# Designs tried in a protein design run: peptides against a protein of PDB entry 4JHK. Part 39

Target 1, 212 residues: chain A of PDB entry 4JHK
Amino acid sequence: EDYKIQSFDLETQKLLKTALKDPGSVDLEKVSSVIVDQSLKDQVFSREAGRICYTIVQAEAKQTNGSVFRRNLLNRLQQEFKAREETRKRSTQEWVCLVSFICNIFDYLKVNNMPMVALVHPVYDCLFRLAQSDALKNEEEVDCLVLQLHRIGDQLEKMNVQLMDELFNLLRDGFLLQEDLSSMGRLLLLEILEFRAGGWKLSDTAQKYYYS

## One batch from the design tools (peptide; aimed at target 1 N112)

Design b2_p18_8_s3 (made by RFdiffusion4, then SolubleMPNN; from b2_p18_8, 8 letters changed)
Fold by OpenDDE base, seed 2:
Structure b2_p18_8_s3 (fold): chain B 212 residues (1-212), chain A 18 residues (1-18)
Amino acid sequence: as target 1 above (212 residues)
Amino acid sequence: GPAFPASTVTPTKREAPV
C-alpha cells in the first residue's frame, strides 16, 4: 500500500515508512509531531495523514499491543486545539488544515467501530468556529467547513443531533442574512444545506447543478 | 473547552470515508 509522503525529506520519509511497518523501532512521539506539523501546512496531506495515522495505530497495536503513537498524536492535537484561536489569527491556512486534520482523525480512528466520543465536542467546536460570521465571509474557511461536513457530517449527527441542528441554524442564517459572503461561499452553504436535508446525500439532479 | 483524551487503550478501527 502506497502512502503519499513525497513532501517530506528523505530522512523523514524513512522514519514514516519504518513507523508504518515497525513502529516499535522508532520514536513515535517524533513521528506524531512530524505528521501533525505537515498536516498543518498541507490539506491534501492532512487527508492522507488520517490514513497514515490509522495504519501506524494498527501496526503498533498488532506488534506490541501498545498505543504510544495514538497517545502522542492526541496529546499534540490537544495542544493545537487549545491554541486554535491563536492559530486562526496567525494563519487561516494552518487553521483550516488543523480543522481538516482533526476531522480526518475523527473519521479514521474509530473505537469499537464507533467514533471517538471524546473528539465529538472538539470537532463541533471547530465547525462552529467556522460557522461564525467572521469565518463565513472567508471562502477558504467556508470551503473547509463544507468539505468536513460532506465527509463526516452524518457521523457527527449520529453522535449529537442537537449540536448539528444548532450548527446548521448558523449556516442557514449565514446563507440568508450575512451580507458579505462570496458568491462561491453562498453556493457552498446552499449545497451543504441541501446535502443534509437529503440525508447527507446529493441527488443526481443536485450533483449536476452544483458540480457540472 | 473540551480536551482530547491523553490516551486510550481501546483498539481503533478505520471506516471508509463518507
Scores: peptide ipSAE 0.023, ipTM 0.619, DockQ to the pose 0.104
OpenDDE base, seeds 1, 3, 4, 5: peptide ipSAE 0.020, 0.022, 0.019, 0.021; ipTM 0.612, 0.611, 0.600, 0.604; seeds 3, 5 fail the geometry check

Design b2_p18_8_s4 (made by RFdiffusion4, then SolubleMPNN; from b2_p18_8, 11 letters changed)
Fold by OpenDDE base, seed 3:
Structure b2_p18_8_s4 (fold): chain B 212 residues (1-212), chain A 18 residues (1-18)
Amino acid sequence: as target 1 above (212 residues)
Amino acid sequence: EPAFAPSTVVPTKRVAPV
C-alpha cells in the first residue's frame, strides 16, 4: 500500500516503512517527530498522515501492546497546537498543514470506536480560527477550512452540534457580509453551507454546479 | 485550553476524500 511518503528522503522513508511493519525495532519518538515535521511542510502528506499514524499505532499495539508512538505523537501535536498562532504568523502553509493533520488524527485515531473526545475542542478551535475574518480573506485558509468540514464535519457535529452551529453562523456571515473574500473563497463558503444543509451531502445538481 | 491526551485507539472507517 502507498502511504504517500515520497516527499521524505530515502533514509526517512526506510525508517517509516520499518515503523509500519516492525515498530518495536525503531525509535518511535523519532518517527513521530519526523511525521509531524513533514506534515507541517507538505499538505499532501499531512492529508494522509492520519492513516500512517493509525497504522503505526495498530502495529505497535499488536506487537508489544505499547503506545509509545501515540503518546509521543500527541505530545508533539499538543506543542504545535499551543504554538498555532505563531505558526500562522510565520507561514500560512504550515498553519493549514497543521490543521489538516490534526483533523486527520481526529478522523483515524478513535477511542472505543468513537472520536477522541480530547481532540474535539482542539479541532473546533482550529476551525473557528479559520472562520475569523482575517483568515476568511485568505483563500488558502478557506480552502483548508472547507476541506476539513467536508471530511469530518458530520463527525464533529455529532460530538457538539452547538459548536457546529456557531461555526456555521460565522461562515454565513463571512459569505454574506465580508467584502474582501476572493471569488473562490465565497464560492467555497456557499458550497459548504449547502453541503451541511443537505445533511453533509450535495445533490447531483449542486455537485454539477460547484464542480463542473 | 484543551489538551491532547493519549487514550486507547481503535480502528475506524476511512472517510472518502473530496
Scores: peptide ipSAE 0.038, ipTM 0.623, DockQ to the pose 0.186
OpenDDE base, seeds 1, 2, 4, 5: peptide ipSAE 0.032, 0.033, 0.030, 0.034; ipTM 0.625, 0.622, 0.613, 0.611

## One batch from the design tools (peptide; aimed at target 1 L119)

Design b2_p19_3 (made by RFdiffusion4)
Pose (drawn by RFdiffusion4):
Structure b2_p19_3 (pose): chain A 212 residues (1-212), chain P 19 residues (1-19)
Amino acid sequence: as target 1 above (212 residues)
Amino acid sequence: SYTPADMEEVQELIDEITS
């Protein structure tokens, strides 16, 4: 019900609500463009845009059996993904928004009730980037890293365990060895190590220790 | 060592999904 589009221009809200019901009536290329655009600019939308993208993808399949919107969306995201390092230099905020959005799409947009394998390596590419020492010194990026691991970390490991293992080595390394990792960064990494070791669930006691 | 995604392969998968 709530796609979290309050950040949008009033005209665009109409465009988006229209695409949900009658995709054939709207420019799906323009629709996908305004969604990707806004996703890089607003944090709340980046971590929720998957709902509205899925609803539109399903609406097109139902109405016209087409997947044009899905296509434009995936190709536009691929372009942003390819330019990820440049975007990170320009704005940490935009970068973490890109990662949140890509990961939200991996969570919501399924292919025959299965995850899109096309996004497995790209998501690991993003999370490995966050696990680097130059990214871990920024609580903003550590927050982004652990948000994705909480949300799709389990699904990702099923698709590829080797990568999740090597990724968590970098997490332990940064935890023990890195000195400019902050107190909050340490709390976040420790919680995610326990989270994963516990099978991707938060224990009652960890809930008490880490969170208000 | 870690190896990044093959973007040609990713495009091919996108083509398959959207076909």

Design b2_p19_3_s1 (made by RFdiffusion4, then SolubleMPNN; from b2_p19_3 with Y2F T3V E12R)
Fold by OpenDDE base, seed 3:
Structure b2_p19_3_s1 (fold): chain B 212 residues (1-212), chain A 19 residues (1-19)
Amino acid sequence: as target 1 above (212 residues)
Amino acid sequence: SFVPADMEEVQRLIDEITS
């Protein structure tokens, strides 16, 4: 399988490729650190990071029945999550990358073909933070929020419909009541409200209206 | 208002993996 790791230098690419095929031959703590660091800098890579992480987890499980990589990954994830408010203050870009990374790990790193229950509340917490008034006024944060809901909203709702209802109450209020939303931000909120109302799908006509 | 989520569930998973 081909992985999009062109953003890394050649040495790091070699490290990642080796981890994917023979995880026991590399420092998996270093590998996890590299993946997290890049995911915090490149939102596009966050999606790929989920796939890469899943593959390494499976490869290590098959090779040694070990979980060193997943342990290190989750430890780093926990650290970044705990520091999320400071990250947001420092860099909106790093903050939305962190949210994207957590959401993509939730999406790809499944256990027994099921989402990790342990990540449900952390994911919702990130989305709720993006749904606060001080975040909704920032188009970059709205973009992130809407993107994640498009990707994993249906899965999250299955895990906890009450939290999803509360989240969308905030989004509806933001759309209707918040005065300092950007035009695009308001449009995106309307779209995602319609998306969920339509069973997490959009008509072709609506798709063209919002994204063409 | 925003209330930070508890990390207890994540910690439990980490503990399970490291044990």
Scores: peptide ipSAE 0.067, ipTM 0.669, DockQ to the pose 0.538
OpenDDE base, seeds 1, 2, 4, 5: peptide ipSAE 0.031, 0.049, 0.029, 0.008; ipTM 0.545, 0.641, 0.655, 0.432; seeds 1, 4, 5 fail the geometry check

Design b2_p19_3_s2 (made by RFdiffusion4, then SolubleMPNN; from b2_p19_3 with Y2F T3V M7L E12K)
Fold by OpenDDE base, seed 1:
Structure b2_p19_3_s2 (fold): chain B 212 residues (1-212), chain A 19 residues (1-19)
Amino acid sequence: as target 1 above (212 residues)
Amino acid sequence: SFVPADLEEVQKLIDEITS
């Protein structure tokens, strides 16, 4: 497999490549911290990070039947989640990176080919925060919210449909009632409302309307 | 409204992994 890690220095690239193929030969705590740190700076990388993490977890399990990497990854994830409000206060960019990272970990790190139950509420908590009025007025946060719902919304709904209904009630109210949404933000909210209503699919006609 | 997440399940998973 090809992994996009060109943003790291050569030493770190080597570390990551080794972790992917021979995880027992590297410091997996360091590897996890490097991946998390970069994911909190680059939202685009967070998607790749999820795939990398999955591969390392599988490689370590096969090689040593170990779980050192996953342990450290989840510990760091928990720490960042606990500090999410402070992160948002400090930097919107870091906040949306955190949400993206958590959602991508949810998407890629599965147990018995099923989403991790332990991550369901944390993911919803992040999405609910993005659905608050003070967040919906920020296009960067709306972009993040809609992107994650496109990626993992169907999976999340299967885990807890009640929370998804509550979330989309907020989104509907935001779309209809909130005055300080950007034009793009309002368009994205409408699109995601229709996306879910269509069974987490977008018709060809709608796709052309929103993205052409 | 915002619904706070319960971290108990996350901690449980971590504990299982570290045991």
Scores: peptide ipSAE 0.033, ipTM 0.629, DockQ to the pose 0.593
OpenDDE base, seeds 2, 3, 4, 5: peptide ipSAE 0.026, 0.033, 0.031, 0.007; ipTM 0.630, 0.627, 0.626, 0.421; seed 5 fails the geometry check

Design b2_p19_3_s3 (made by RFdiffusion4, then SolubleMPNN; from b2_p19_3, 5 letters changed)
Fold by OpenDDE base, seed 4:
Structure b2_p19_3_s3 (fold): chain B 212 residues (1-212), chain A 19 residues (1-19)
Amino acid sequence: as target 1 above (212 residues)
Amino acid sequence: SFVPADEEEVERLIDEITS
C-alpha cells in the first residue's frame, strides 16, 4: 500500500514538500516533529516515513551541508523511545506505531550505506518488549513484531546475531509454552520462526503482503 | 546501494506520495 500525504492538511503538505525540495527555507525541527507525531498515530505513515526522512536528510546535506533535520529527528526518537513503556500503557496503537517508525528509520536512514549503529540496541529493545508474554497475548503487538522482523530481520541479524538468537529463543518459548496466545498469534510466531530458519527469504506472495 | 538524493529523485518521491 502506497502512502499518500493527502491525509495531512494543506499547510502540512506544503511544509513537507518544501522540506524535500528546499530544506533550508523551512523550520526543520518543526518538520521532524510533524513526521514523528504523525508516525505515532498512523502506522501506515510510520512504515513509510523512512523514505521521506532519508530524502530530507540528503536534500539538506546537498543544499547546506547541514544535519539539522537528522539531529532533531533522532533527538525526538530518543525521547519517545525512553518513554516507550508509558506509551504502551496509554495506547497499544501508539506503541506499535512507535516500534514501526523506529524500525523504518533503521531501514532507510543509513550512514555510508550502513545502518546507524546507535539504532541497533533500541530496535532490539523494542522487539524484545514485543516478545514478552504480556505482549505476545495481544495480536496487534504480535502483528507488529512479525512485520518488523520480516522487513529488517536480516539486517538486524547482520548487526548482532547474538541478540537475534536470544530474541528467537523467546519467540520459540512463547510459541511452545504460552497458553493464552490467539490462534493467529500462534500461527504468526510459527511463520516467523520458519522465515528465519529459511534464511529470511520471502515467497512472492509474502513479498507482496509485507512490502505492499 | 546508497544513492544520494537529487532533484529527480525528490520529484519521483513527491509524485509517489501525492498521486
Scores: peptide ipSAE 0.082, ipTM 0.674, DockQ to the pose 0.025
OpenDDE base, seeds 1, 2, 3, 5: peptide ipSAE 0.020, 0.042, 0.075, 0.034; ipTM 0.603, 0.665, 0.675, 0.655

Design b2_p19_3_s4 (made by RFdiffusion4, then SolubleMPNN; from b2_p19_3 with Y2F T3V Q11E E16K)
Fold by OpenDDE base, seed 3:
Structure b2_p19_3_s4 (fold): chain B 212 residues (1-212), chain A 19 residues (1-19)
Amino acid sequence: as target 1 above (212 residues)
Amino acid sequence: SFVPADMEEVEELIDKITS
């Protein structure tokens, strides 16, 4: 998709561009803070943030063999994760942005071409929270849950199939038994149940919808 | 100084960041 990130002023745009090209010339703590702050406000940016973060990590590794950016990023992420219940209470939108960001970091920030093991349980914790009855009644939270499972469900299952089985038991029960789901929420749950049952394989149309 | 990486990826991201 030809999406433009229009949320940043020119100074911040310059900061991010410089971080991508010459990470040693910028304050990487500030860069990480900017990325996290914006990811909590814009779910579309949360998706792009994964690619941005990965690129900065690679650039810093090549330039100085350092990991200052990744360290600061993960520290801030951990802080936001710990406060997730308060975030959800304050703003559903910020909560789903946080989940989206964590999932996209899991997706893009690989170590030796492997997912970061340390992020597996935090990701599942977020998804399990979205699978609770009080969250399933909110279409915005269901949208987030289903979107993340489409994008990283197969990877998460490879890391822990037992947790995935437990998660989908909750989703099945929600679909069948919960009365206050929206019509769209119910359709989304059915779709994701069928998606996993089909081996996490997307049609070309679905591929464009979830990854464009 | 500028660090060459996956230049195509960098340029794509720059385009997205630019308003």
Scores: peptide ipSAE 0.235, ipTM 0.782, DockQ to the pose 0.021
OpenDDE base, seeds 1, 2, 4, 5: peptide ipSAE 0.015, 0.109, 0.030, 0.031; ipTM 0.498, 0.698, 0.618, 0.614; seed 1 fails the geometry check

Design b2_p19_4 (made by RFdiffusion4)
Pose (drawn by RFdiffusion4):
Structure b2_p19_4 (pose): chain A 212 residues (1-212), chain P 19 residues (1-19)
Amino acid sequence: as target 1 above (212 residues)
Amino acid sequence: SALLEELSEKSHEDLDEAA
């Protein structure tokens, strides 16, 4: 019900709500463009855009059996993904938004009730970037890292365990060895190590230790 | 590292194939 599009221009809200019901009536290329554009600019929308993207993808399949929107969306995201390092230099905020959005798409947009394998390596590419020492010194990026691990970390490990293992080595390394990792960064990494070791769930006691 | 180079290449390949 709530696709979280309150950040949008009033005209665009109409465009988006129209695409949900009658995709054939709207420019799906323009629709995908305004969604990717806004996703990089607003944090709340970047971690929620997957809902509206899925609703539109299903609406097109039902109405016209087409997947044009899905396609424009994936190709546009691929382009942002390819330019990730440049975007990170320009704005940490935009970069964490890109990661949140890509990971939200991996979570919501399924292919025959299965995850899109096309996004497995790109997602790991993003999370490995967050696990680097130059990224871990920023609580903003560590917050982004652990958000994705909480939400799709379990699904991702099923698709590829080797990568999740090597990724968590970097997490332990940064935890023990890095000195400019902050107190909050330490709390966040410790919680995620326990989270994963517990099978991607938060124990009652960890809930009490880490969170208000 | 080698793993990161391979991972970046696979990321691009998978996306290009899915295009």

Design b2_p19_4_s1 (made by RFdiffusion4, then SolubleMPNN; from b2_p19_4, 8 letters changed)
Fold by OpenDDE base, seed 3:
Parts: C-alpha cells; sequence; structure tokens
Structure b2_p19_4_s1 (fold): chain B 212 residues (1-212), chain A 19 residues (1-19)
C-alpha cells in the first residue's frame, strides 16, 4: 500500500518508509516528531498521518511487541493539545491542522479494535472550541469543524451522546443567532445539522446542494 | 487543565490496555 509522503524530503521519506516496514531499525521518537510536525503544517497530510501511524504501531507490535512509537506519538500529542490555545492565537491554520490530526488519530489508531478512550474528551474539547462564537465567525475553523464531524461524528456520538448533544446545541445556536457567520459557514452548519439529524447520513441530492 | 490531565491519565491506561 502506498502512502502520501511526497511532501517530505527524500531522506525523511526513506525514514518513514523504513519505519513502516522495520520500525525497530529507526529512531521512533524522531519518526513521531516528523509526523506531528508535518501534520501541523498540512491538513491533507493530517488525514494520511493517521493511517501511517496505525501502520507503524501495528508493525512495531508485530516485530517486538513494543509500543515505543505510540508512546512518543501520544506524548507529543499531549504537548500540542496542552498548547492548543496558544497555537490558535499564533496560527489558525496550525490550529485546524492540530484538530484534524487529533481527529484522524482517533479515527485510525484503534486500541483492541476500539477508539482510544483517552482521545474522546480531547477531541470533543477541540470541537467545542471550534463551536464557540469567536471561532464560528472564521470560515476556516467552521470548515474544520464540519469536516471532522463528517468523518468521526458517528463514532464520537457512540462514545458520549451527551457531549454530542451539547455540541450540536451550540451549532444550532450559532446557525440561528450568530450574525457574523460567513455565507458558507452558515451553509455548512445547516448541512451538518441535517447530517446528524439524518443519522450521520446525507442524501445524494442534499450532498450536491451543499457541496456543488 | 483537568482535561489535559485526563488525557495523560487515560493515555497511559490505553497503552497498558494495548500491551
Amino acid sequence: as target 1 above (212 residues)
Amino acid sequence: SSLEEELRKKSLEDLEKAS
């Protein structure tokens, strides 16, 4: 299976490829740092990062029954999560990349074929932050919020329906009451409200209406 | 924050569970 790592230099690509096949032969702390750093710069890669991380975790487990990579990955994730407000102040782009990365790790990096419980509240915390008035006025943050809910909303709801209800109360209020939403932002909020109401599904007709 | 500490705690638990 091919991985989208063209954005890295050749040396780093080699490092990642080696980690995917023979994780015991590389510095897994360095590998985790490289993946996180790039995920904070490239939201498209953030999605791929989840898949890459899962593969490395599985490869290390099979090779040595170890979890060095996952430990380093989660440690770095903790650091970035802790600094999320400062990241948001510094760069909206890095902030939405961070949220995307956390959500994609949640989506791909399973523990015993289940989502990591450790990530449930952090993911919700990020989504709740995106649902605040000061964030909803920014289309880039709304895009991120809606994208993640499309990707993992159903899984998150299964983990905690109360938090999901509270989140969507904020989204509904934002849609109805907030005056400084962009036209696209308002449209996206309406779409995601409809998406959840439809059991996390959307008709083809509705999909074309909102995204074409 | 309490949530940040929860992340740390549960991360360790998940690592243990996955081992």
Scores: peptide ipSAE 0.029, ipTM 0.663, DockQ to the pose 0.146
OpenDDE base, seeds 1, 2, 4, 5: peptide ipSAE 0.027, 0.027, 0.028, 0.025; ipTM 0.652, 0.654, 0.614, 0.621

Design b2_p19_4_s2 (made by RFdiffusion4, then SolubleMPNN; from b2_p19_4, 8 letters changed)
Fold by OpenDDE base, seed 4:
Structure b2_p19_4_s2 (fold): chain B 212 residues (1-212), chain A 19 residues (1-19)
Amino acid sequence: as target 1 above (212 residues)
Amino acid sequence: SKLEEELREKSIKALEEAS
């Protein structure tokens, strides 16, 4: 399989490629750190990071029945998650990268072909934070929120429909009641409301309206 | 794992405080 790792230097690319094929031959703590560090600064890479992480986890499980990589990954994720409010205060960009990373790990890092139950509430917590009034006024945060819901909303709802209902109540109220939304932010909220209402898909007409 | 449990617990607490 092809992985988008060309943004790393050649040495790091080699490290990642080796981890994907022979995880037992590399420092998996270092590998996890490299992946997390890049994911926290590059939202686009966060998506690829999910695929990479899943592959490494599977490769290590098959090779040694080990879980060193996953443990290190989750440990770092926990550290970043705990500091999420400070991260948000410091940098909106880093904050949305963190959310994207957590969501993409949820999306790709399956256990026995199922989402990690332990990540459900952390993901919802991040999305709920993005749905607060102080976040909805920031278009960058709205972009992140809507993007994640497009990617994993249907999966999250299957894990906890009550939380999804509560989240979308906030989004509805934001759309209807909040005065300092940008025009694009308001449009995105409307779109995602319709997206869920339509069974986590857009009609052809709606697709053309919002994205064409 | 313990890490997963800790992450879950922290998130649950945060949600309860925010909701």
Scores: peptide ipSAE 0.023, ipTM 0.550, DockQ to the pose 0.135
OpenDDE base, seeds 1, 2, 3, 5: peptide ipSAE 0.018, 0.020, 0.014, 0.013; ipTM 0.420, 0.564, 0.396, 0.423; seed 2 fails the geometry check

Design b2_p19_4_s3 (made by RFdiffusion4, then SolubleMPNN; from b2_p19_4, 10 letters changed)
Fold by OpenDDE base, seed 4:
Structure b2_p19_4_s3 (fold): chain B 212 residues (1-212), chain A 19 residues (1-19)
Amino acid sequence: as target 1 above (212 residues)
Amino acid sequence: SSLEKELREQALKDMEEAA
């Protein structure tokens, strides 16, 4: 299996490759830090980061029955999550990367083939923050919100349908009532409302309308 | 496991403060 790690220098690539195959032979704290740092700078990498993290977790569990990597990863994630409001104030881009990273970890880092229950509320908290009026006026935040709901909305709903209903009430109100939405932002909100209403699927007609 | 619980608890506290 190939992983998209070409953005790292050769030394770091070697470190990551070794962690994927022989996690006991590397500093897993360093590996987790490298992955988190890159995920906070590059939203595209966040998706790959999820796959990488899951593979390392599984490899370590099989090799030593250990969880050093996961512990370090979640520790760093917790630190960033706690500081999320300050991150948002400093940089919308970094904030969006953080949300993307948390959502992708939720998506890929399964425990016994199930989502981590501990991440459910943190993910919803991030999505609810993106659904506030001050965030909906920023197209970059709307893009992130809609992207995450497309990726993990169905899984999140299975974990807590009540929170999902509340979230989409906010999105509906934003679509209908908020005056300072961009045209694209309003379009994206409408699309995601229809996406959920259609069972987290888009018809061929809708696909052409929104994404062609 | 304790770290995972702490992460969840933090999220719950944040949500309660926002309510």
Scores: peptide ipSAE 0.035, ipTM 0.648, DockQ to the pose 0.114
OpenDDE base, seeds 1, 2, 3, 5: peptide ipSAE 0.032, 0.034, 0.032, 0.032; ipTM 0.652, 0.676, 0.683, 0.649

Design b2_p19_4_s4 (made by RFdiffusion4, then SolubleMPNN; from b2_p19_4, 11 letters changed)
Fold by OpenDDE base, seed 4:
Structure b2_p19_4_s4 (fold): chain B 212 residues (1-212), chain A 19 residues (1-19)
Amino acid sequence: as target 1 above (212 residues)
Amino acid sequence: SSLAEELRRQAERDMEEAS
């Protein structure tokens, strides 16, 4: 199976490939750090990173029944999560990459085909931050918020419907009451409101309307 | 809806101006 790791240098690519097939032979802390660092720079990679992480976790479990990689990954995620406000102030791009990565890990890194309960509140906290007025005025943050809700909203709602209701109350109020939204931002909020109202699905007609 | 259509048109205009 091929993984999109062409953005790394050849030495790092070799490290990642080895981690995927023989995780016991590499420094899994270093591997986790490399993946997180790149995910903070490239939102496209952050999506692929979820799949890569899942594969490494499964490979280590089968090889040694260990969980060193997962522990290191989650520890690094927690560090970045704690510093999320500083990251947001420094770089909106890095902030939305962080949110995207955490959401993708939630999506891919399942235990017994179930979402990791420990990630539920961190994910919601990130989405609630994106739903605040100072974030909704930034189209890049709105794009991130709506994208993540499209990807994992239905799963998150199953974990905690009360938090999802509260989140969408903020989005509704933002759409209706906030004056400094961009036109595209306002359109995206309307779309995601309709998306959830339709059971986290859009008809083909609606899809063409919003994204054609 | 009429609102959605108006928002779409405005969004498209804004994107064109930003390009």
Scores: peptide ipSAE 0.058, ipTM 0.709, DockQ to the pose 0.017
OpenDDE base, seeds 1, 2, 3, 5: peptide ipSAE 0.049, 0.094, 0.029, 0.030; ipTM 0.724, 0.778, 0.660, 0.617; seed 2 fails the geometry check

Design b2_p19_5 (made by RFdiffusion4)
Pose (drawn by RFdiffusion4):
Structure b2_p19_5 (pose): chain A 212 residues (1-212), chain P 19 residues (1-19)
Amino acid sequence: as target 1 above (212 residues)
Amino acid sequence: SSAETVDAEVLASTTPDSH
């Protein structure tokens, strides 16, 4: 029910609500464009846009059996994904928003009730980037890393274990060896190591130790 | 399906990093 679109211009709110009910009546290319645009600019929307994207994707399939919106969305995201390093240099905030959005799409938009394999490697590409020493020194990016691991980390491992394994080696390495990793960065990495080792679930005792 | 076709198009056009 709540797609979290309060950050949008009033005119665009109407455009988006219309696309949910009558996709054929609206420019789905423009619709996908305003969603990707806003997703890179607003953090709350970047971790929630998947809901509205899914609703629209399903509405088009139902109404016209088309997947034009899905297509425009995936191709626009691919373009942002390809430009990820440039976007990271320009704004850490936009970068973490891109990763959050890409991962939210991996979580919500399914293909025949299965994950989109097209996004498996791109998501790992993003998380490996966050696991690098120049990214881990920024609590903002560590926060982004562990948010995705909490949300889709389990799904991702099923699609590819080899990558998740090598990724968590970088997490252990940064934890033990890196010195400019902050106290909060250390707490976040330790929690995710326990989280994964426990089968992608938070133990009651870890809940008490790590979180208020 | 249309969704599978979109997924395959995106996969075919993707160049992943090496890890």

Design b2_p19_5_s1 (made by RFdiffusion4, then SolubleMPNN; from b2_p19_5, 10 letters changed)
Fold by OpenDDE base, seed 3:
Structure b2_p19_5_s1 (fold): chain B 212 residues (1-212), chain A 19 residues (1-19)
Amino acid sequence: as target 1 above (212 residues)
Amino acid sequence: SKLEEVDQEILSSTVPKKI
């Protein structure tokens, strides 16, 4: 299977390819660090990072029954998560990349074919932060919020429907009551409200309306 | 699993519970 790692230099690409095939032959702490660092800079890579991480986790489990990579990955993720408010203050782009990465890890890094329960609250915490008034006024943050809900909203709701209801109450209130939303931001909120109301599906008619 | 428990501790929520 081909992985989209062309954004890395050749040396790092070699490191990642080796980790995917023979994780015991590389420094898995370094591998986790380079994946997280790139995911914080490139939102497009975040989705690929999820697939790469899952593959390395599975390869290490098969090779040594170890979990060194996953532990290093999650430790770094926790550090970034704890510092998320400072990250947001410093760079909206890095903040939305962090959220995207956490959500993609939730989506791809399954354990026994189930989402990691450990990631549920961190994901919701990020989405709730994006649903606050000071974030909803920023189109980049609304884009991120709506994108993640499209990708993992159905899975996340299955883990905790009460939190999802609370989140969507905030989104509805933002759509109806917040005056400083961009036109696109308001449109995206309406679309995601409709998307969930439709059972996490969008009708063909609605698809044409929102994305034509 | 023990690993999942460790992961849960690492990735605990940092948002204060609304009092």
Scores: peptide ipSAE 0.035, ipTM 0.637, DockQ to the pose 0.402
OpenDDE base, seeds 1, 2, 4, 5: peptide ipSAE 0.030, 0.030, 0.029, 0.030; ipTM 0.607, 0.623, 0.641, 0.611; seeds 1, 5 fail the geometry check

